# Peptides against a protein of PDB entry 8YR4: the designs that were tried, part 257

Target 1, 309 residues: chain A of PDB entry 8YR4
Amino acid sequence: PRGSPALQLVVLICLGLMGLERALNVLVPIFYRNIVNLLTEKAPWNSLAWTVTSYVFLKFLQGGGTGSTGFVSNLRTFLWIRVQQFTSRRVELLIFSHLHELSLRWHLGRRTGEVLRIADRGTSSVTGLLSYLVFNVIPTLADIIIGIIYFSMFFNAWFGLIVFLCMSLYLTLTIVVTEWRTKFRRAMNTQENATRARAVDSLLNFETVKYYNAESYEVERYREAIIKYQGLEWKSSASLVLLNQTQNLVIGLGLLAGSLLCAYFVTEQKLQVGDYVLFGTYIIQLYMPLNWFGTYYRMIQTNFIDMEN

## One batch from the design tools (peptide; made by RFdiffusion4, then SolubleMPNN)

Design b2_p29_5_s1 (from b2_p29_5, 17 letters changed)
Fold by OpenDDE base, seed 3:
Structure b2_p29_5_s1 (fold): chain B 309 residues (1-309), chain A 29 residues (1-29)
Amino acid sequence: as target 1 above (309 residues)
Amino acid sequence: DELERVRRKLEELLRDVERLAEESERRLS
């Protein structure tokens, strides 16, 4: 944000908190590994109690790997409210000034309520998109890279390769299936708007409809529009289930391959029992932000579709 | 006046359904 040093400081603090979240995503699995190893070795209660207390404290800061429930993420979200409000207001004022620069013919051809709704959708879309890119996309890609480096350095190179292939396949399939879904979602949204417009037009013209005894005809047209909408909604929802199942299968295959390889190396005394638990915990932590990535990539596409309308 | 109130309530209800759909998508994700 140009012009307010206070908001620049808040952005820097938010970036620092994002760096802390990345450190927590590495530390939480390491501390969980250490607990399992200490339990396996029958270590003294004092060492175990300190490690468990430290793990629970780090887990409270992290919020279980969902990002949104952790103390650090909640603090980041709270601090970011002022930056989001500043960005939203700036985009809203830019859209408003641009609307006033548009020709009188453009304003006479559009109802003021539609113009304001386009401005609100445009503002929410741009601010949501920017917040998503900064707080979800970039951190998730960073966590994947950190994960590949960590597994390649502290485990065998085969673990780094499994994580790389699993995450690359997951991201590629998420993008490809989401782009395929966009056609169904665009068709659904267009039919929803058409169904809503028919309902509004019939209600605004209710006196004319009553005068011609056309209530049954308008109800039948509305029923046909609902059936057509539900057919498109089903395709959108079914394509979402297909995306989620494809994502689950990719993560399941990566977890299976890596867990079998961990178990094998534990039997060969190359890894400890805690390292098996670390791998499973870390893969699940990488999966949670990636699942959100699919949802928000859809939100980005929806917001772009809503800006094109 | 009453038609504008019904329109506003329908728009609020649609926003609440969109929010519930987004929250449901967040729980399924």
Scores: peptide ipSAE 0.006, ipTM 0.327, DockQ to the pose 0.098; fails the geometry check
Fold by OpenDDE base, seed 5:
Structure b2_p29_5_s1 (fold): chain B 309 residues (1-309), chain A 29 residues (1-29)
Amino acid sequence: as target 1 above (309 residues)
Amino acid sequence: DELERVRRKLEELLRDVERLAEESERRLS
């Protein structure tokens, strides 16, 4: 943000907290492995208790995926509120100034409510998209790269290859299926807007509808529009379920292949039992933000569609 | 004025439903 050194410092602190979150994503599985190994070796209680306490503290900082974001993520989100508000206000003022530069005919031809809705959608879309790209997409890609490097350096190169292939296939299928489903979502949104327009026009002309006793006719037309909307909504929702199931299958196959390979190396005494737990925990940790990636790519596309309208 | 208030409330409710639908899509995603 140009003009506020305080907001620039907050952005730098948020970037530092994002780096700390990446370090925690590697450290938490390592400490969990160490607990499993210490339990297997029947290590002294003092060493075990210290490692467990350290793990729980790191897990509190990271968050557990138990519906609560970790302390570091919450602190980042809290500090980011001021940056988001500054960015939102700047985008809103730019859209508002641009709307005032538009011809008087454009303002007279569009209802003031539609203009405000376009401005609000445009502002929310740009600010949401930027915050989303910076805080979710970039960190997720960083966690994947860190994961590939970690498994390639500390495990056999085969584990790094499995993670790379699974994540590449997951991302590719997510993009392709999301682009395919966007057609259904656009059709749904167009039919929703048409159904809403009919409802608003019927309500604005309520006195005329009542005078002609046409209430049953307007209700039937509205029902037909709802049925048509629900047919498109079902296609959109079914395409979402198909995406999620495809993603789950790819991760499931990757987890199966990697878990079988890890179990095999444990039986050959090349890896410890803790390394099996490490792999499973790390893959699940990578899956959680990737599951959100489909939502995020959708949000990006919705925001682009809302900017084109 | 009341029709504009009802329209604004319907637009807010529809934004809240869109937000809830996006949040439900986010929870399903």
Scores: peptide ipSAE 0.005, ipTM 0.334, DockQ to the pose 0.089
Fold by OpenDDE base, seed 4:
Structure b2_p29_5_s1 (fold): chain B 309 residues (1-309), chain A 29 residues (1-29)
Amino acid sequence: as target 1 above (309 residues)
Amino acid sequence: DELERVRRKLEELLRDVERLAEESERRLS
């Protein structure tokens, strides 16, 4: 943010905390592996207790790898509130100043309500998008890259390949299915607006509707509009379930392939039992932020569709 | 939760704006 050194420092701290979260995503599985190996070796209690305590502390800092529930993530989110508020206020003021520069004809042609709705949606969209890109998209991509590098260097190249293929397929399918869903969402939003407009027009003409005793006709027309909306809403919601299920299947297949391969290498004594647990834990940690990616990409699309209107 | 809060805030703002539009239409009639 230009103009406040304090907010620039907060952004740098948030980036540092984001880097720490990436380090935790690698360290937590490693410490969990070490616990399993120490348990398998029947190591002395003091070494085990120290490793367990360290793991639990790191896990508290990480918050399960979702990037939303850990202490580091919560601290980042807390510090970011001021940056978000500053960005939001700047966007609001830019939109508001731009609206005042627009011709009187533009303001007369649009209800002040729609203009303020577009302005508020626009502001929320930009601020939400920026926060999402910085705190969810970039970290998730970084975790995937770090995961591929980690498995390629410390495991067999086959594990790195499985993670690469699984995550690449997951991202590709997420994008493709989400772009496909956008059509249903646009149609739903258009029908929602049309249904609302019909309700508003009927209510504005309430005296005329009462005079002609046309209340039943307007209610039936509104019901038909709702049924049409619900048909589009169902397609939108069903397409989301299909996205989530497709994502779950891709991760499930990747987890299956990698777990079987890891189990095989453990049986050949090329890997330890802890390495099997590490792989499973790490894949689950990569999955958690990716599951949110579909939700937030939907937010992004909503916000972009709402900006196009 | 934050999305639902933003959605609720947007819905509240929409209602406030609809009220302001109705009040402005009532002043022009």
Scores: peptide ipSAE 0.000, ipTM 0.260, DockQ to the pose 0.028
Fold by OpenDDE base, seed 2:
Structure b2_p29_5_s1 (fold): chain B 309 residues (1-309), chain A 29 residues (1-29)
Amino acid sequence: as target 1 above (309 residues)
Amino acid sequence: DELERVRRKLEELLRDVERLAEESERRLS
């Protein structure tokens, strides 16, 4: 944000809060491990109660377990509202100034409502894309790297390798399947726009349609357009289910392989019971942001497709 | 202020046309 020192300070605070979220993502599983180990060892109540209280406080700051956002994430989101509004307004004014530079013929050929909708879609697309890249993509990649380093240093190198292979395969399949489904989404959006245009044109020409008693004909044409749209929507939705199922299989296989290996090392007394719980908790915690990654990568592609129109 | 009022009225009109299209779809269902 050029020109506002206050907004630059808010951005720096938001980056600091993002760093704190990364630290919490490592600390929460460690404290949960320590609770399980203290319970297994039948440790004194005072040590256990302090560790549980500290864990619950860290978990309140982190959130993420039950679909609740953590206090740190909520504070970051709250502070970012002003930065997002500034960015949105700047993009909207740039689009609006560019529209005024366009020829009168372009303005006469497009309805003011379509022009404003393109401007609003463009503004939402850029602002959503920037917020997604900064708050979801970069943090998720950082959490994966931190996870690989943590498991490689504090566990056997085999755990770091399993996490690396699982996350690399998950990201690669997410990108490849999402690029494949983009074709279906483009076709769906094109047919949606065509169906909407037909409905708007029929409604604006209602006097002519009524004069020719063509109401039944226009309804049938609209029905055919809806059926064609729903056929493309089904392909888009089915491709999403296929993506989610593929992601679930990769997660399930990685969790199975790592959990069996961890259980084996616990039986060999190389790891404690708490280390098994840490591994499961940490892996599930890494996958939660990745599920959002697939959703937002789709949002990015939608926003780019909506800007191409 | 007037441009924001025209924008709001046009957004309302677009929402009303979307709502009429959705109501037309619901009446044809």
Scores: peptide ipSAE 0.000, ipTM 0.244, DockQ to the pose 0.044

Design b2_p29_5_s2 (from b2_p29_5, 13 letters changed)
Fold by OpenDDE base, seed 2:
Structure b2_p29_5_s2 (fold): chain B 309 residues (1-309), chain A 29 residues (1-29)
Amino acid sequence: as target 1 above (309 residues)
Amino acid sequence: EKLEEVRRKREEMLEEVERLARESEERLA
């Protein structure tokens, strides 16, 4: 945000809060491990109560592990509203200024509603793209990298390798299946628009349809269009189920391999019982944002297409 | 006049329908 020192300070505070969220994502599993170890050792109540209270406070700051419901995330989102509004207004004014520079022939060929819709799509696409990149994609990738580093340094190198292979395979399959699925979604949206246009055309020509007693014919054509739409909708929905199931299988296999290896090292007294709980908790915590990664990737791709129009 | 009013209503309905589609896509986002 050029020209407002106050908004620049808010951006820096938001970046600092994002860094704090990353620290909480490491600390919460560590404190949970410590609780399990203290319970296993039958530690004094005062030490246990302090560790539990600290864990609950950190968990309140972090939230549900999706990064969307924690106090720190809510505070970041609240502070970002002013930055988003400034960016949106700036993009909207740039688009509006550009529209006024366009030829009279361009404006005579388009209605005011279509022109405003192009401006609104352009503004929404830019602001949406920035929000998804900064608040969803980048933090998720950072959490994966931090997780790999943590497991490689504080666990055996085999755990870091399992997490690396699992997350790399998960991301690759998510991208590939999402790109494949985008074809079905585009076909569905095209057929939805065509079905809607037919319904509108039939209703606007209502007098002509009545004059020719063609109501049954128009209803049957609309029914055929709905059946074609539902066939494409089914392919889109089935492709989403396939994506979710593929993601679930990759995470399930990674969790199984890592949990068995952790259990083995606990039996060999190389790790504590709390370290098993930490591994499971941390992997589930990494999985929660990743479940939405396919949606974020698709939204980014859609917003790029909408900016090219 | 009537053809222009029907065309205007068509475009208003198409714009409203596309607004509802965008709002539905934004609610699914």
Scores: peptide ipSAE 0.000, ipTM 0.281, DockQ to the pose 0.092; fails the geometry check
Fold by OpenDDE base, seed 5:
Structure b2_p29_5_s2 (fold): chain B 309 residues (1-309), chain A 29 residues (1-29)
Amino acid sequence: as target 1 above (309 residues)
Amino acid sequence: EKLEEVRRKREEMLEEVERLARESEERLA
């Protein structure tokens, strides 16, 4: 943000908190591994109690790997409110000034509510896109890269390869299936708007409909429009379930392959029991934000379409 | 007057359509 050094400092603090969240995502599984290893070795209570207390404190800061529940993420979100408001207001004023520069013919050809709606969509699209890119997409990609590096350095290179292949396949399938389902969602939204427009037009002409006793006819037309909408809604919802199930299968196969390989190395005494728990915990932790990746991708696409209109 | 009220109700319903589209987007999100 140009012109406010205080907001620039807040942005830097938010970036620092994002870096801390990435460090916590690595440290929490490591401390959990250490607890399992100390329990297996029957270590002294003092060492175990210190490690457990440290783990619980780190877990409180992390908030379970869901970005919305951790103390660090909540603090980041709280500090970001002022930055978002500044950015939103700046975009809104730029759109408003641009609307005033447009030709009188453009304003006379459009309804005031349509102009305001375009302005609000434009503001929401830009601010939403920036927020999703900075706080959801980039951190998730960073966590994947950090995960690949960590497993490649501290485990056998085979674990890094499994994570890389699973995440690459997951992301590719998520994009492809999301693009495919976007067609069904657009068709659903278009039919929903058409169904609502018919309901509005019928209710606005209520006196005329009553005068001609056309109530049964309007109800039947509305029913047909609802049935057509529900057919498209079912396709959209079924395509979402298919996406989620495909994602779950890819992660399940990766978890299976990696867990079997880890179990094998534990039987050969190359890894400890805690390393098996580490792998499972880390993969599940990576899966949590990735489940929302298809949503973020759609929001990005919607925001781009709303900026072009 | 009646045409402006019809226009306003249509705009309010379009805003509600957009809100519900956003909520449907958030529920599908």
Scores: peptide ipSAE 0.000, ipTM 0.317, DockQ to the pose 0.118
Fold by OpenDDE base, seed 1:
Structure b2_p29_5_s2 (fold): chain B 309 residues (1-309), chain A 29 residues (1-29)
Amino acid sequence: as target 1 above (309 residues)
Amino acid sequence: EKLEEVRRKREEMLEEVERLARESEERLA
C-alpha cells in the first residue's frame, strides 16, 4: 500500500506469519514423531508430558491441517483486514471516478445487469445452502456421534466424555458466536446497500454533477460512505476471526486433555502407542469438517440476510 | 473461503466493471 508505512509493515508481518505457518507444517509432524518415540522407549512422564504439551501448542498455532484456522492464520487474517480495506477503498474510488466519465447509457445498462446478477446470486445461494446442510452438517454430526460411541466402547469412558464435552462446547460456541456476529453482518450489509445506492444515484445524476462541477464533492461523499462501511466490515471480519480462534481453542483444549490422558494410559501400559496415534488422528479428523460447519452456518445466515434485503 | 469468495465476487465485479468501462471506452473511441 503506497503512502502508509504502517500498512506496509503489516504486509511484511503477514508475509512473516505465512513463513511461520510453513515452518509449523514441518515442526508439528516432527514433534508428533518424538512423542511416538518417547512412548515406545517408555520415557519418564515429565519428558513425555512436556513434549505432548509442546506439540499441542504448536498444533494450536498451526490449526487443523488446512492452516486456515490456526492461531497464526487467524492473526494473519486479522492483520490483513486493514490492508484489504485500503486496497478495496482505493479501487472503488478509482472506479467511481471513472464511472463519472462514462455515458448515461452505460449506467442504465449496468443497473439492469447488476440487479439481475444480485437476483441470480440470491437464488443460487439458497440451493447451495441446502446442499451444504444435507451433505456437510448432517454427516459431521453423525461422525461426532460415531466418535463418541467408538471411544466409549473401545477406550476408557473418559475419552468418550472428553470428545462429547469438546464437541458439544464447540457446537454451542459456534452457534452462539455466529448469532452474535449476525448483527454486525446485518449492519454491514445495510450500510453496503446504502453506500451503493448513493453511488448509483450520484452516477445517474452525473449530468447534474458535471453541470455544477461537483465531481470532487461526490467522490468525497462516496469516500466517507466507504469509510463508514469499512468500520462495520472490520467488526464483521474481526468477529469472524474471533469465531475461528474460539473454535481452534476449544479443539486445542480437547486435544490437550485427551492426548495427556492417552499418554498417561500408555505409560501405565493400559493402552498401546497406536492408541495414542488413533486418538490424535481421530480428533483432528473430527475438527476438519467442524471448522467448515461454522463457515456453512455463516453462509446460511449471510444468504438469509441477503435474501431479506 | 467466504471472505475470499466475497473478495473474488468483488474482484469479479470490479473486473467486470473495468471490462465494461474498457468496452465503453473502446465504443467511444
Scores: peptide ipSAE 0.012, ipTM 0.349, DockQ to the pose 0.019; fails the geometry check
Fold by OpenDDE base, seed 4:
Structure b2_p29_5_s2 (fold): chain B 309 residues (1-309), chain A 29 residues (1-29)
Amino acid sequence: as target 1 above (309 residues)
Amino acid sequence: EKLEEVRRKREEMLEEVERLARESEERLA
């Protein structure tokens, strides 16, 4: 934010907290591995208790890897409120000033409610895009990259390859299926608006409808519009289920392949039992934010379209 | 859920803007 050193400091703190969250995403599985290894070795209680306490504390800071439930994430979100408000207000004032610079003909051709709706959509789109890019998309991609690097360096190259292929396939399918799904959602929203418009037109012409005793005809016409809407809604909802199931299958296959390979290396005494637990924990941890990636991608696309209009 | 709540809040806010726009049109008529 230009002009406030305090808000610049808050942005730097939020970036630092985002870096800390990435470090926690690596450390939490490592500490969990260490607990399993210490339990397997029947280590002294003092060492075990310290490691468990440290793990629980790190897990509290992380909040399960969804990037929204941990103490660090909550603190980041709390600090970001002021930055978001500053950005929102700045965009809102820029849009408002631009609206006042527009010709009287432009204002006479549009209802005040449409102008305000465009202004609010524009503000929400810019602030939403920035927040989703910085706090959801970039961190998720960073966690994937860090995961690939970690498994490639500290495990066998085969683990890094499995994670790379799994995450690349997951992201690609998420994008492709989300783009495909966007067509059904647009059709649904268009039909919803058309159904609402028919209801409004029928209600505005209520006197005419009553005069001609056409109430049954308008109800039947509205029913047909609802049935058409529900057919599109079903396609939209079914496409979401298909996305979620496709994502689940890709992660399941990656987890299966990597878990079998890890189990094999544990049987050959090349890896410890804790490393098996680490792999499973880390993959599940990577999956948590990815489940929302399709939703974030769709929101980004919607916000870009709303900014172009 | 949380995204549906954000969407619902956006829809509620849009309905409020549409209501305010109608009230503004009714005051100008």
Scores: peptide ipSAE 0.007, ipTM 0.334, DockQ to the pose 0.028

